# Designs tried in a protein design run: peptides against a protein of PDB entry 4N78. Part 3

Target 1, 186 residues: chain A of PDB entry 4N78
Amino acid sequence: HFQVICRLLGYQGIAVVMEELLKVVKSLLQGTILQYVKTLMEVMPKICRLPRHEYGSPGILEFFHHQLKDIVEYAELKTVCFQNLREVGNAILFCLLIEQSLSLEEVCDLLHAAPFQNILPRVHVKEGERLDAKMKRLESKYAPLHLVPLIERLGTPQQIAIAREGDLLTKERLCCGLSMFEVILT
Target 2, 155 residues: chain B of PDB entry 4N78
Amino acid sequence: MAELQMLLEEEIPGGRRALFDSYTNLERVADYCENNYIQSADKQRALEETKAYTTQSLASVAYLINTLANNVLQMLDIQASQLRRMESSINHISQTVDIHKEKVARREIGILTTNKNTSRTHKIIAPANLERPVRYIRKPIDYTILDDIGHGVKW

## One batch from the design tools (peptide; aimed at target 1 C176)

Design b1_p8_6 (made by RFdiffusion4)
Pose (drawn by RFdiffusion4):
Structure b1_p8_6 (pose): chain A 186 residues (1-186), chain B 155 residues (1-155), chain P 8 residues (1-8)
Amino acid sequence: as target 1 above (186 residues)
Amino acid sequence: as target 2 above (155 residues)
Amino acid sequence: MTAKELLT
């Protein structure tokens, strides 16, 4: 699903959705969640020590039950507080997961662009062979596929300018050195 | 474009009217052969001149049509090439707009991004100078090696 | 990183 969502939305679609999810998280954190956090903070026990081991686990469980009774009995703890928090969590997970799908989408695009952009994988080296001497030879094999230099050789200035722009867009992807989840959290 | 204007404004309309002139001039020539036969004292001679005019009328109508047909074809060939150049230009405009729309979309998501500081290194990196193997040499106990440390006491 | 560095 996320894979399809990434393809259909593109960069512009994903960006707007992320910007809108930030507005939703802001609306919830500064809205209903904040209201209920302030309300439950007063219902909270002003102080609450951690009992020594001596009291034993059963007495510690009884102590936490009494100290947190008002939290446990709060009627809207699940239907409101947990619900709102789940929505915020899902919004964060969507941003993370959608970025991962975009990264997979970009790397596949780049793999197909590599033959037309003079990007060769490491070649096997036998005895008496140097990669330096061999990689250059392989580059000659795929020389007819190097798109930008071919167009600069036979193309019109208009075709050349368009090729340079398209070649830049094809090789520059977010997965090459950029991320979003960090900015989302910040 | 200059050859097209010449075809559209003069050579085609001109060669076309030259055809209409043939329409009117041939009906005159048909009457003249009839009249020249009637006035003719020599019926055989007048028939041979009618035949001459018939053959000449045929050669003329075939020539006028061929000339006009070549012009119409040249016009269509030129117009076909115009569409060919225009499509090429439209395609470049389309590619340019696509590049622009993409730049706009990337600029919009670029706001939500930062550098991912990732690097690549080796599993093990040996030091530039490996530790020298130090030979063992016996030396006596010396109770004076600390004399210069702090407030020593020499003996 | 560039696409070349990433793919190689």

Design b1_p8_6_s1 (made by RFdiffusion4, then SolubleMPNN; from b1_p8_6 with K4E; failed a check: a repeat of another design)
Amino acid sequence: MTAEELLT

Design b1_p8_6_s2 (made by RFdiffusion4, then SolubleMPNN; from b1_p8_6 with K4E T8R)
Fold by OpenDDE base, seed 5:
Structure b1_p8_6_s2 (fold): chain B 186 residues (1-186), chain C 155 residues (1-155), chain A 8 residues (1-8)
Amino acid sequence: as target 1 above (186 residues)
Amino acid sequence: as target 2 above (155 residues)
Amino acid sequence: MTAEELLR
């Protein structure tokens, strides 16, 4: 699903969705969640010490239940605050999964473009074979596919410009060094 | 452009008109030949004349058809070439627009990105002195060390 | 690729 979303939205659509999600998250954090946290802080017992072990596990549990009774009975905590926290969590996960999916798409694009951009894969050299010879063979094999040099030789100035720009845009991808998720976490 | 215009406005319509005129002329020639044959005392001569007119008429029509056909083909070739050029131009514009849109999109998403902290995996500089593997002497874990850690029952 | 490079 996330892959499909990435393909459909593209960079622009993803950006818009992410911006809106960030706004929503910000609104939730600075609004409802903050308000509830403040309220909870006011209701929170000022002194909550660990009971003596002599009370046993049940007694300790009852102690904390008693101390936190007002919080536990606060119905809106579960229905509103926890729901908002869940929404924030979902938003974070959504962003992570979108970024991962986008990275996969970008990697695929880079791999597909590689033969046309003179990007050669690292060839495994078996013992006894010269790496240089294999690389030269590979270069020779893909040389006719080099798009930019081909267009530079045969194309119009406009085509050359477009080809160069296209080549650059193909090489420059977010996955090469940028993260959206890190921004979301800040 | 001038050639296409000439073909469309003059040559092809002219050729079509010529064919229509040829039809009417052929009818007249046929009538003439028929009358000439009927009225002529020398039927053989009249027949030969008719054959000559028939041959000439057929040749004329064939020429007109061929000329018109060639003009139409030429027109189509010019139009095809124009369409190809137009298509190329549209494609270039489309590509330019797409590139621009992509750049805009990248700027937009770029605002939402930061550089990946390549955790420079600190080259774990292997400590120069590989401490000699101290023969792991399995010392029994003295769990009494944990007796003071946690809420365990101090007896 | 840096953010700055992407924004160029």
Scores: peptide ipSAE 0.018, ipTM 0.787, DockQ to the pose 0.122
OpenDDE base, seeds 1, 2, 3, 4: peptide ipSAE 0.017, 0.018, 0.016, 0.017; ipTM 0.778, 0.784, 0.777, 0.769

Design b1_p8_7 (made by RFdiffusion4; failed a check: a repeat of another design)
Pose (drawn by RFdiffusion4):
Structure b1_p8_7 (pose): chain A 186 residues (1-186), chain B 155 residues (1-155), chain P 8 residues (1-8)
Amino acid sequence: as target 1 above (186 residues)
Amino acid sequence: as target 2 above (155 residues)
Amino acid sequence: MTAKELLT
């Protein structure tokens, strides 16, 4: 699903959705969640020690039950507090997962562009062979496929300018050195 | 474009009227051969001149049509090339617009991004100078090696 | 990183 969502939205669609999800998270954190955090903070026990081991686990469980009774009995703890937090969590997971799908989408695009952009994989080296001497030979084999230099040789200035812009857009992808989840959290 | 204007404004309309002139002039020439026969004292001579005019009328109508047909064809060939150049220009404009829309979309998501500081290195990196193997040499105990450290006491 | 460095 995420793979399809990435393809259909593109960069502009994904960007707007992320910007809108930030507004939703802001609305919830500064809104209903904040209201309930302030309310439950008062219902909280002002102080609460961690009992020594001596008291034993059963007495510690009893002690936490009494100290946190009002939190355990709070009627809207699930239907509201947990629900709102779940929505915020899902919004964060969407941003993370959608970026991962976009990275996969970009890397595949780059793999198909490599033949037209003079990008060769490492070649096997036998005895008496140097990659330096061989990679250059392989580059000659795929020389007719190098798009930008061919258009600069036979193309019109208009075709050349358009080729340079398109070649730039094809080789520059977010997965080459950019990320978003960090900015989302910040 | 100059050759097209010449075809559309003069040569086609002109060659076309020259055809209409043939329409009117031939009906005169048909009457003249009938009159020249009637006035003719020599019926055989007047027939041979009618034949001459018939053959000449045929050669003329075929020539006028051929000339006009070549002009109409040249006009269509030119117009076909115009559409060919125009499509090429429209396609470039389209590619240019697509590049622009993409730049706008990338700019919009670029706000939500930062550098991912990732690097590549080796599993093991040996030091520039490996540790020299130090030979063992016996030396006596010396109770004076600490005399210069702090407030020593020489003996 | 560049596309070349990424794919190689």

Design b1_p8_7_s1 (made by RFdiffusion4, then SolubleMPNN; from b1_p8_7 with K4E; failed a check: a repeat of another design)
Amino acid sequence: MTAEELLT

Design b1_p8_7_s2 (made by RFdiffusion4, then SolubleMPNN; from b1_p8_7 with K4E T8R; failed a check: a repeat of another design)
Amino acid sequence: MTAEELLR

Design b1_p8_8 (made by RFdiffusion4; failed a check: a repeat of another design)
Pose (drawn by RFdiffusion4):
Structure b1_p8_8 (pose): chain A 186 residues (1-186), chain B 155 residues (1-155), chain P 8 residues (1-8)
Amino acid sequence: as target 1 above (186 residues)
Amino acid sequence: as target 2 above (155 residues)
Amino acid sequence: MTAKELLT
């Protein structure tokens, strides 16, 4: 699903959705969640020590039950507090997962562009062979596929300018050195 | 474009009227052969001149049509090439717009991004100078090696 | 990183 969502939305669609999800998270954190956090903070026990081991675990469980009774009995703890938090969590997971799908989408695109952009994988080296001497030979094999230099050789200035812009857009993808989840959290 | 204007404004309309002139002039020439036969004292001579005019009329109508047909074809060939150049220009404009829309979309998502500081290195990196193997040499105990440390006491 | 560095 995320894979399809990435393809259909593109960069502009994904960006707007992320910007809108930030507005939703802001609305919830500064809104209903904040209201209930302030309310439950008062219902909270002003102080709560962690009992020594001596008291034993059953007595500690009894102590936490009494100290946190008002939290355990709070009627809207699930239907509201947990629900709102779940929505915020899902919004964060969407941003993370959608970026991962975009990364996979971009790397595949780059793999198909590599033959037309003079990008060769490492070649096997036998005895008496140097990669320096061999990679250059392989580059000659795929020389007819190098798009930008071919158009600069036979193309019109208009075709050349358009080729350069397109080549730049094809080789520059977010997965080459950019990320979003960090900015989302910040 | 100059050859097209010449075809559209003069040579085609002109060659076309020259065809209409043939329409009117031939009906005159048909009457003249009938009159020249009637006035003729020599019926055989007047028939041979009619034949001459018939053959000449045929050669003329075939020439006028051929000339006009070549012009119409040249016009269509030129117009076909115009559409070929125009499509090429429209395609470039389209590619340019697509590049622009993509730049706008990337600018929009670029706001939500930062550098991912990732690097690549080796599993093991040996030091530039490996530790020299130090030979063992016996030396006596010396109770004076600390005399210069702090407030020593020499003996 | 560049696409070349990434794919190699």

Design b1_p8_8_s1 (made by RFdiffusion4, then SolubleMPNN; from b1_p8_8 with K4E; failed a check: a repeat of another design)
Amino acid sequence: MTAEELLT

Design b1_p8_8_s2 (made by RFdiffusion4, then SolubleMPNN; from b1_p8_8 with K4E T8R; failed a check: a repeat of another design)
Amino acid sequence: MTAEELLR

Design b1_p8_8_s3 (made by RFdiffusion4, then SolubleMPNN; from b1_p8_8 with K4E T8Q)
Fold by OpenDDE base, seed 3:
Structure b1_p8_8_s3 (fold): chain B 186 residues (1-186), chain C 155 residues (1-155), chain A 8 residues (1-8)
Amino acid sequence: as target 1 above (186 residues)
Amino acid sequence: as target 2 above (155 residues)
Amino acid sequence: MTAEELLQ
């Protein structure tokens, strides 16, 4: 689904969705969640000492249950606050999965464009072979596919300009050095 | 432009008129040949004359048709060339617009991005066993894979 | 009349 969403929305659509999602998250955090957190802080026991280990696990559990009774019995905490936290969590996961999916699509585009942009993979060299000679052979093999130089030689000025801009846009992808998810965490 | 205009306004209409006139003239020649053959005492001579007129008439018509056809072809070639130029211009505009839209989109999403801190992530150790390239089997996208992810509102 | 003259 996320790959399809990325393909359908493109950069612009993703940006819009992310902006709106951030607004929703901000609203949840600064509104409902903040209010509940403040309330919880008020009802939180001011002094919660660790019970003695001699009470065992059941006694310790009962102790904390008693200390937190007001919080545990607060019905709105489960129905509203935890739900809002789930929504925020879902939003974070959504952003992460979108970024990952987008990065995969971008990498695929880069790989598909590579032969046309004189971006050659490092070839495996057998013992005794010179890497340089093998790379030169590979370069020569793919030289006719180099789009920008080809258009510069045969194309109109307008075509050359378009080809150069297209080449640049193909090379400059978000996955090369940018993160959306880090901004969201911020 | 001048050549196309000349073809459209002068050469092709002129050729069509010439061909039409030739049709009328051929009818006259046919009538003449028939009458000449009927009235002539020397039928062999009349036949040879008719053959000569027929050959000449056919040659003339063939020339007119060929000339007209060539002019029409030339007209079509010029028009085709004009259309190709127009198509090229439209394509250039379209590509320019697409590039612009892409740049705008990238700026918009770029606002939502920060530079990745390239911590030296551990060398992607290529798995020792290169999994044999599993023949890409086009599996339909299972849209239910994400049904269990997240705690959204179950309607 | 030549055939050419008739066809003109």
Scores: peptide ipSAE 0.019, ipTM 0.767, DockQ to the pose 0.005
OpenDDE base, seeds 1, 2, 4, 5: peptide ipSAE 0.016, 0.018, 0.019, 0.018; ipTM 0.773, 0.778, 0.770, 0.773

## One batch from the design tools (peptide; aimed at target 1 Y11 E172 L174, target 2 T113)

Design b1_p9_1 (made by RFdiffusion4)
Pose (drawn by RFdiffusion4):
Parts: structure tokens; C-alpha cells; sequence
Structure b1_p9_1 (pose): chain A 186 residues (1-186), chain B 155 residues (1-155), chain P 9 residues (1-9)
């Protein structure tokens, strides 16, 4: 699903959705969640020690039950507090997962562009063979496929300018050195 | 474009009128052969001149049509090439617009991004100079090696 | 690397 969502939305669609999800998270954190955090913070026990081991685990469980009784009995703890937090969590997961789908989408695009952009994989080296001497030979084999230099040789200035722009857009992808989840959290 | 204007404004309309002139002039020439036969004292001579005019009328109508047909074809060939150049220009404009829309989309998502500081190195990196193997040499106990450290006491 | 198409204004 995320794979399809990435393809149909593109960069502009994904960007707007992320910007809008930030507005939703902001609305919830500075809104209903904040209201209930302030309210439950007062219902909270002003102080609460962690009992020594001596008291034993059953006596510590009893102690936490009494100290946190008002939290445990709070009627809207699930239907509101947990619900709102779940929505914020899902919004964060969407941003993370959608960026991962985008990264996979970009790397596949780049793999198909490599033959037309003079990008060769490492070649096997037998005895008496140097990669330096061989990679250059392989580059000659795929020389007719190098798009930009061919158009600069036979193309019109208009075709050349358009080729340079398109080549730039094809080789520059977010997965080459950019990320978003960090900015989302910040 | 100059050859097209010449075809559309003069040569086609002109060659076309020359055809209409043939329409009117041939009906005169048909009457003349009938009149020249009637006035003629020599019926066989007047028939041979009618034949001459018939053959000449045929050669003329075929020539006028051929000339006009070549002009119409040249016009269509030129117009076909115009569409060919126009499509090429429209396609470049389309490609340019697509590049622009993409730049706008990438600018929009670029706001939500930062550098991912990732690097690549080796599993093991040996030091530039490996540790020299130091030979063992026996030396006596010396109770003076600390005399220069702090407030020593020499003996 | 510097990716110019993703640079904000």
C-alpha cells in the first residue's frame, strides 16, 4: 500500500501529507492531549517512592495500586488519552514508513538510470588484469549508451539544455544523501 | 513560408483561373471550327485544321491540370512539414514544463529534509607504523631512577 | 553530497 501511495502522490503529494500530519500532531499535542496531561498530572500522586526490595514484590504491587488508583480508575484514560496518542503514533509511523517506501522507489529508478549515466558495477578480475585497465574498457562498451554526451554531440541546443536538466533530476534522489524522519521529530 | 505564400496567393489561384480560361476559350474554339468549316471552301482542309485544334486542345487541358496538380501537392507537403516542426516545438515546451513542475515538487519536499551523515570505511584499519619488537636486555636494579621525580634524595 | 533540486529557497 505504501508503495502505491508513494507512486501516486510523488514528491509534492508526500510533502503536503507530511506537512498536514505535522499540523494534526500539533493540534493533538497542544490540544486535547495537553488538556488531559495537565488534568491527570494533578490526579497524580504528588510524590511516589520506589519501595525497597525488602517490602517484596507483592507489597510493592499493592503500594502502586493504591498510589495510582485515581489513574487506574480514570474513565476517559483509554477512550480519549490512549486514543489520541495512538493517532499521533500512527502519524509518526506513516512518515517513517512512507519515507522507506520512497527510498526503495528511488533506488530502483536509479538502478535503471545507471546504464544511461555511465554507472558501471564492479567487474571480476582474472590474472594479469587490472580493474583500472578493464573498467575503462567496459566504459567504452557502454559508451554509446551515455546519454548526455551523445546529445551534446548530435543534439540541438534546446535538446541539450533539456537533457542536462533531465539528467540532473534523474541522478539526484533523496536516498543519495537526504532524510526526513529526523526533521519530522525535530 | 515564402514558397507557401506564393502557392496560396498566386500560383494556385492563377493556374486555377488559367483553367477557367480554358473553359471559356475552348467553347469558342469549338464554335470557330464549326464556323470555319461552314465557310470553308475546302472541307477536307477545314477538318484537318479542326483535328489540329482538337489535338492542341487536349495537350493544353492536360498541361494545365498537371501544372496545378503539382502545385497542390507541393502545398500539402509543406503543410505536413509545418506540423512536423510544430510538434517538435510543442514537445520541447512540454518537456520544459515537466522539468519545472518537478523542480517545484522537489523544492516542496526539500524543506522536510536534512543531510544523512553516513560514511563508508574498512572493517580493520592498521596503524601507519606497526609496534617495533623490543629486545630484552638485563639490567640491574637501580634505586636512583626516581631521584628526579619530586623531591628526590641522592645517596 | 549537495543535491541542488532539493534545496529550499
Amino acid sequence: as target 1 above (186 residues)
Amino acid sequence: as target 2 above (155 residues)
Amino acid sequence: PTLSTFQPP

Design b1_p9_1_s1 (made by RFdiffusion4, then SolubleMPNN; from b1_p9_1, 6 letters changed)
Fold by OpenDDE base, seed 1:
Structure b1_p9_1_s1 (fold): chain B 186 residues (1-186), chain C 155 residues (1-155), chain A 9 residues (1-9)
Amino acid sequence: as target 1 above (186 residues)
Amino acid sequence: as target 2 above (155 residues)
Amino acid sequence: MYLPMFEPE
């Protein structure tokens, strides 16, 4: 699903969606969530010491249940605050999944374009073969597929310009060095 | 452009009209040949004249058809060439627009990106002091110990 | 890696 979304939206659509999601997240964090956090801080026990380990897990749990009873029983916390946190979480996950899907698409594009851009993978060398010789053979084999040099040789100035720009657009991808998700986390 | 216009407006319509007129003329020639053959005392001469007219008529029609056909073919070739040029132009414009749109889109999404921090895998330094597994001694939970902790709700 | 196409002008 996310792959399809990425393909349909493209860079522009993804940017718009992410910007809107960031706005929503910001609104949730600075609004409702902040208010609830402040309220929770006010109602939090001023002194909550760790119970002695001697009480065991059940005793410790009961202790905290007692200390946090008012918080746990706060109905709005469960319905509104947790829902907002879920929304934030969903938004973050959405952004992550979109970025991952986009990265996969970009990688696929790069891989598909590679033969046309004189980008050859390192080939496995069998015992007794020279890597350099094999690579040269591959380079020679795929040389006719190099699009930009081909167009530079045979194309019009306009075609050459378009080809160069297209080549650059193909080579530069977000996955090569940029992250959207890191921005969302800051 | 001028050549195409001339073909469309003058040469081809003119050729069609000429062919139509030729049809009418052929009918007249046929009538003449028929009457001449009937009225002529020298049937052999009349037949030879008819053959001559038939040959001439056939040649004239063939010429008209050939001329018209060539003009139509030329017209089609010019139109095909124009269409190819238009297609090329449209394609160029389309590509230029697409590249521009892509550049804009990339700038837009770029605002939402930062450089990937190669997080050097912080070696999880194992805490030097492995806390000795505290032997879990199951002590019975004495709940009475909690009775003194907290403001007991005096029901 | 520097990606100039993604940098805002």
Scores: peptide ipSAE 0.256, ipTM 0.820, DockQ to the pose 0.693
OpenDDE base, seeds 2, 3, 4, 5: peptide ipSAE 0.245, 0.237, 0.241, 0.245; ipTM 0.817, 0.816, 0.813, 0.818

Design b1_p9_1_s2 (made by RFdiffusion4, then SolubleMPNN; from b1_p9_1, 4 letters changed)
Fold by OpenDDE base, seed 1:
Structure b1_p9_1_s2 (fold): chain B 186 residues (1-186), chain C 155 residues (1-155), chain A 9 residues (1-9)
Amino acid sequence: as target 1 above (186 residues)
Amino acid sequence: as target 2 above (155 residues)
Amino acid sequence: PYLPVFEPP
């Protein structure tokens, strides 16, 4: 599903969606969630000491339940704050999944373009074969497919310019060195 | 352009007019041949003359049709060439616009990205022997780094 | 071959 979304939206559409999601997340974090966190901090016990281990797990639980009674009984926390946190979580997950899907699409594009851009895969060398010789053979095999050099030789100046720009755009993908998710986490 | 204009405005219309005139002339020749045959004391000579006129008439019409046809074909070839040039120009513009749009889109999404700290500086082990111009072996972009991304999400 | 245009009598 996310792959289809990436294909349909393209870079522009993805950018718009991501920007809007980031705005929503920012609004939730700086607005309602922040307010609830502040409120929770106010109702937090000033002094909450660790209960004695002698009370065992049930006793410790009861102790913390008592100390946090006001927080637990705060109905709006469960209904509103946690819902907002879920929304934030969903937005983050959406961003992650869309980035992953985009990366996959970009990799596929790069792989498809590779033979035309003088990008050769690393070939497994069988015992007794020289890697250099195999690579030279592959290079020779795919040399006629090198699009930019071919157009530079046979094309018009306009075609050459477009081919070079297209080649650059094909090579420069987000997956090569950029991450959106890291920005989302900051 | 001048050649196309001459074909459209002068040569082709002229050829059509010539064919029409030829039609009228052929009718006159037919009438002449008929009357000449009827009135001639030497029927054999009249027949031979009629055959000569018939052959000449057919040759003339064939020539006119061939000339006109060639001019029409030439016109169509020129027009086809013009259309191809226009198509090429439109395609060039379209591609330029698409590239521009893509660049804009990439800039927009790029604002939402940060550089991946690839700490793995693969030490470019400079091969020891300095002398041979290290043919820039373009290190294949190791896409295997992405192999770990997506294994878990079978969606 | 340029065939002459037929001239009627």
Scores: peptide ipSAE 0.055, ipTM 0.664, DockQ to the pose 0.006
OpenDDE base, seeds 2, 3, 4, 5: peptide ipSAE 0.042, 0.045, 0.050, 0.043; ipTM 0.660, 0.651, 0.664, 0.658; seed 5 fails the geometry check

Design b1_p9_1_s3 (made by RFdiffusion4, then SolubleMPNN; from b1_p9_1 with T2Y S4P)
Fold by OpenDDE base, seed 3:
Structure b1_p9_1_s3 (fold): chain B 186 residues (1-186), chain C 155 residues (1-155), chain A 9 residues (1-9)
Amino acid sequence: as target 1 above (186 residues)
Amino acid sequence: as target 2 above (155 residues)
Amino acid sequence: PYLPTFQPP
């Protein structure tokens, strides 16, 4: 699903969705969640000392349950606050998964373009074979597929310009060193 | 453009008219040959004359058809060339617009990105070839472990 | 070969 969303939205659509999600998250955090956190802080016991270990696990649990009774019984915490936190969590997960899906699409694009851009894969060298000879053979094999040099030789000035720009756009991808998710976490 | 216009307005219509006129002339020649053969005392001579006219008529029609066909082919070639030029122009504009849109989109999403902190451990192995774009492949996080926890999104 | 249009007599 996320791959399809990435394909459908493209870079522009993803940017718009991410911006809107950030606004929603900000609104939830600074509004409702902050208000509940403030309320919880007011209800939080000012002094909560560790009970003696002699009371055993049940006694200790009862002690903390009593100390936090007002928080546990706060019905809006379970319904509204936790729901808002789930929404924030879902938004974060959505952003993460979109970024991952986008990165996969970009990698695939790079791989598909590689033979046309003189980007050769690492060749496995068997024992006794010279890496240099194998690489030269591979380069020679794919040399006719180099798109930009081919167009530079045979194309019009306009075609050459478009080919160069297209080549650059193909090479420059977010997956090469950029992260959206890190921006969302800050 | 002048050549195409000449083909469309003069040569092809002229060739079609000539061919039509040839049809009418052939009927007249046929009538002539029939009458000549009936009226002639020397049937052999009349037959030879008919053969000569038939050969000439066929040659003439063949020439007219060939000329007309060549003119039509030439017209079509010129039109095809014009269409190819038009297509090339449209494609160029379309590609220019697409590249522009892509650049704008990339700028927009770029604002929402930061450089990945290269942790010391994952040296982005710069491909040995300077020209090789550094491919960062993230290992997908498996969230299926969380599918049974809470009222979260089932993926 | 340019063959003229045949004209009947």
Scores: peptide ipSAE 0.060, ipTM 0.676, DockQ to the pose 0.006
OpenDDE base, seeds 1, 2, 4, 5: peptide ipSAE 0.048, 0.047, 0.049, 0.048; ipTM 0.697, 0.691, 0.692, 0.694; seed 5 fails the geometry check

Design b1_p9_1_s4 (made by RFdiffusion4, then SolubleMPNN; from b1_p9_1, 5 letters changed)
Fold by OpenDDE base, seed 4:
Formats: sequence, structure tokens, C-alpha cells
Structure b1_p9_1_s4 (fold): chain B 186 residues (1-186), chain C 155 residues (1-155), chain A 9 residues (1-9)
Amino acid sequence: as target 1 above (186 residues)
Amino acid sequence: as target 2 above (155 residues)
Amino acid sequence: PYLPVFEPE
């Protein structure tokens, strides 16, 4: 589903959706969630000491559950605050999944374009084989497929310009070094 | 373009008219040959004349059809070439527009991106002093402070 | 009767 969404929206559509989601998340965090958090902080136990390690993780968890039981059982917290937190969580997950899906599409595009752009895969060298010889063989094999040099030789000036721009756009992908999800988390 | 226009407006219609006129002429030739054969005392000569006219007629029709066919083929070739040129032009424009749109889209999405950072795992330093187990004292929480926040849905 | 003569191209 996310792959289809990525294909349908493209970079522009994804950008718009992500921007709107960020606005929604910001609104939720700065609005309702912030107010609930402030209120909860006011009603939090003034003294909550860390239990001993000897109680283990379950005992420590039970301790905190006991200390916060009344807060956790508050109806409005369950109905409104937790719902908003779920919405935020869903938005974050959506962004993550969109980025992952986009990255997969970009990787696929890069892989498909590689033979046409003089990008050769790493070849596994068996014992006794020279890496250089294998690479030269691969280069010679794919040399006729190099699109930009081919168009530069056979194409019109306009076609050459388009080919160069297309080549650049094909090589430059977000998955190569950029992350949207990290921006969302900050 | 001038050649295509000549083919469409002059050569092909002219060829069609010539072929139609040929049909009319063939009918006249046939009538002539029939009458000549009936009236001629030398039927062998009349037959030879008819054969000559038949050969001429076939050659003429073949010529007219061949000329017309070649003109039609030429017309189609010119039209195909024009369509290919038009397609090429449209493709170039389309590609230019697509590249532009892609650049704009990439700028927009680029604003939402940052360089991938290797996540520094912060080592959680456990406090050195194990605090003594404090007896669990439940203090009642006053929830009235929350009454001004939310929709107050009573379950 | 007159018919055009075949002229080879």
C-alpha cells in the first residue's frame, strides 16, 4: 500500500502530505497533549524514589504502576490524551513507512539505471581471479549502454541537455544520504 | 509540406479522375472492338486489332494504378514522417516539463530532509547509589485539576 | 477510341 502511495504521490505529493502531517503533529503536541502533560505533572507524586534493583524489572514496573495507578485510570487520559498520542504515533509510523517505501523505490530506480550510468556492481572475486580483469570485462560489456555518452554522440543538443539533466536527477536520490524521518523526530 | 499538399490536392485526385476516365474509355474501346469484329469481312484482322487494344488498355490501367499507388504511398510516408517529427517535439517538451516538475518536487521534499546521522547510542549511566527501598505510600490524587482539560467523558 | 500509353517509370 505504501509503495503504491509513493508511486502515486511522487516527491511533491509526499512532501505535501509530510508537511501536513507535521503540522498536525505539532498542533497535537503543543495543544492537547501539552496541556494534559502539564496537568499530569502537577498531580504527579512529589516523592517517587527509584526502587532497588533487587526487585527486578517486574517489581520496578509494579512499583511505578502502583504510584501512577490513579493517573493511568483517569478516564479523560484514556479517551483524549491517549487517542491523541495514538494519532501522533500513527503519523510518525506513516512517515517512517512512506520514507522506507520511497527509499525502496529509489534503490530500485538506481539499480535499474546503474548499467546505463556506468555504475558497476561489486563483483565477488574468486581465488585466483583478478578484480581488475573482471571489472574491465564488465566495463566493456556495459559500455554500449552508457546513455549520456551515447546521446552525446548521436543526439541533438537538446537531447544531450535533457539526457544530462535526467542522468543527474537519476543519480541524486534521497536514499543516498538524506532522511526525512530524522527531521520528523526532531 | 508543399509536396504533401500537391499529392493530396492534385496528384491523387488527378490519378483517381484519370482512372475513372479510363473506365469510360475502356467501355468505348470494347464497343468499338465488338462492332468492328461484327462488321469486318476479315475477322482475323479484327481479332488482332482487338488484342492490340486489349494489351494497350491493360498497360494503361496498370500504369494509372501504379502511379496512383505510388503517390498514395508517398503521401503516407510523408505523413508518417511528419507524425514522427511532431511526436519527437512533443516528447521533448514533455520531458522538459517533467524535469522541471521533478526539480520543483525535489526542492520541496528536500526541505523536509536532513543528512543521515549515525545515531549516537547514549549510554544510560545507572546511578551508583542504590537507593533504599522506600515503602509504597499511596497518596490520593486530586483529579479536579484535570476537570478543565478535555471533554469530561464519564464512563 | 483513345487510351493513354503505358510509360515505364
Scores: peptide ipSAE 0.094, ipTM 0.678, DockQ to the pose 0.005
OpenDDE base, seeds 1, 2, 3, 5: peptide ipSAE 0.062, 0.051, 0.064, 0.049; ipTM 0.673, 0.673, 0.656, 0.666; seed 5 fails the geometry check

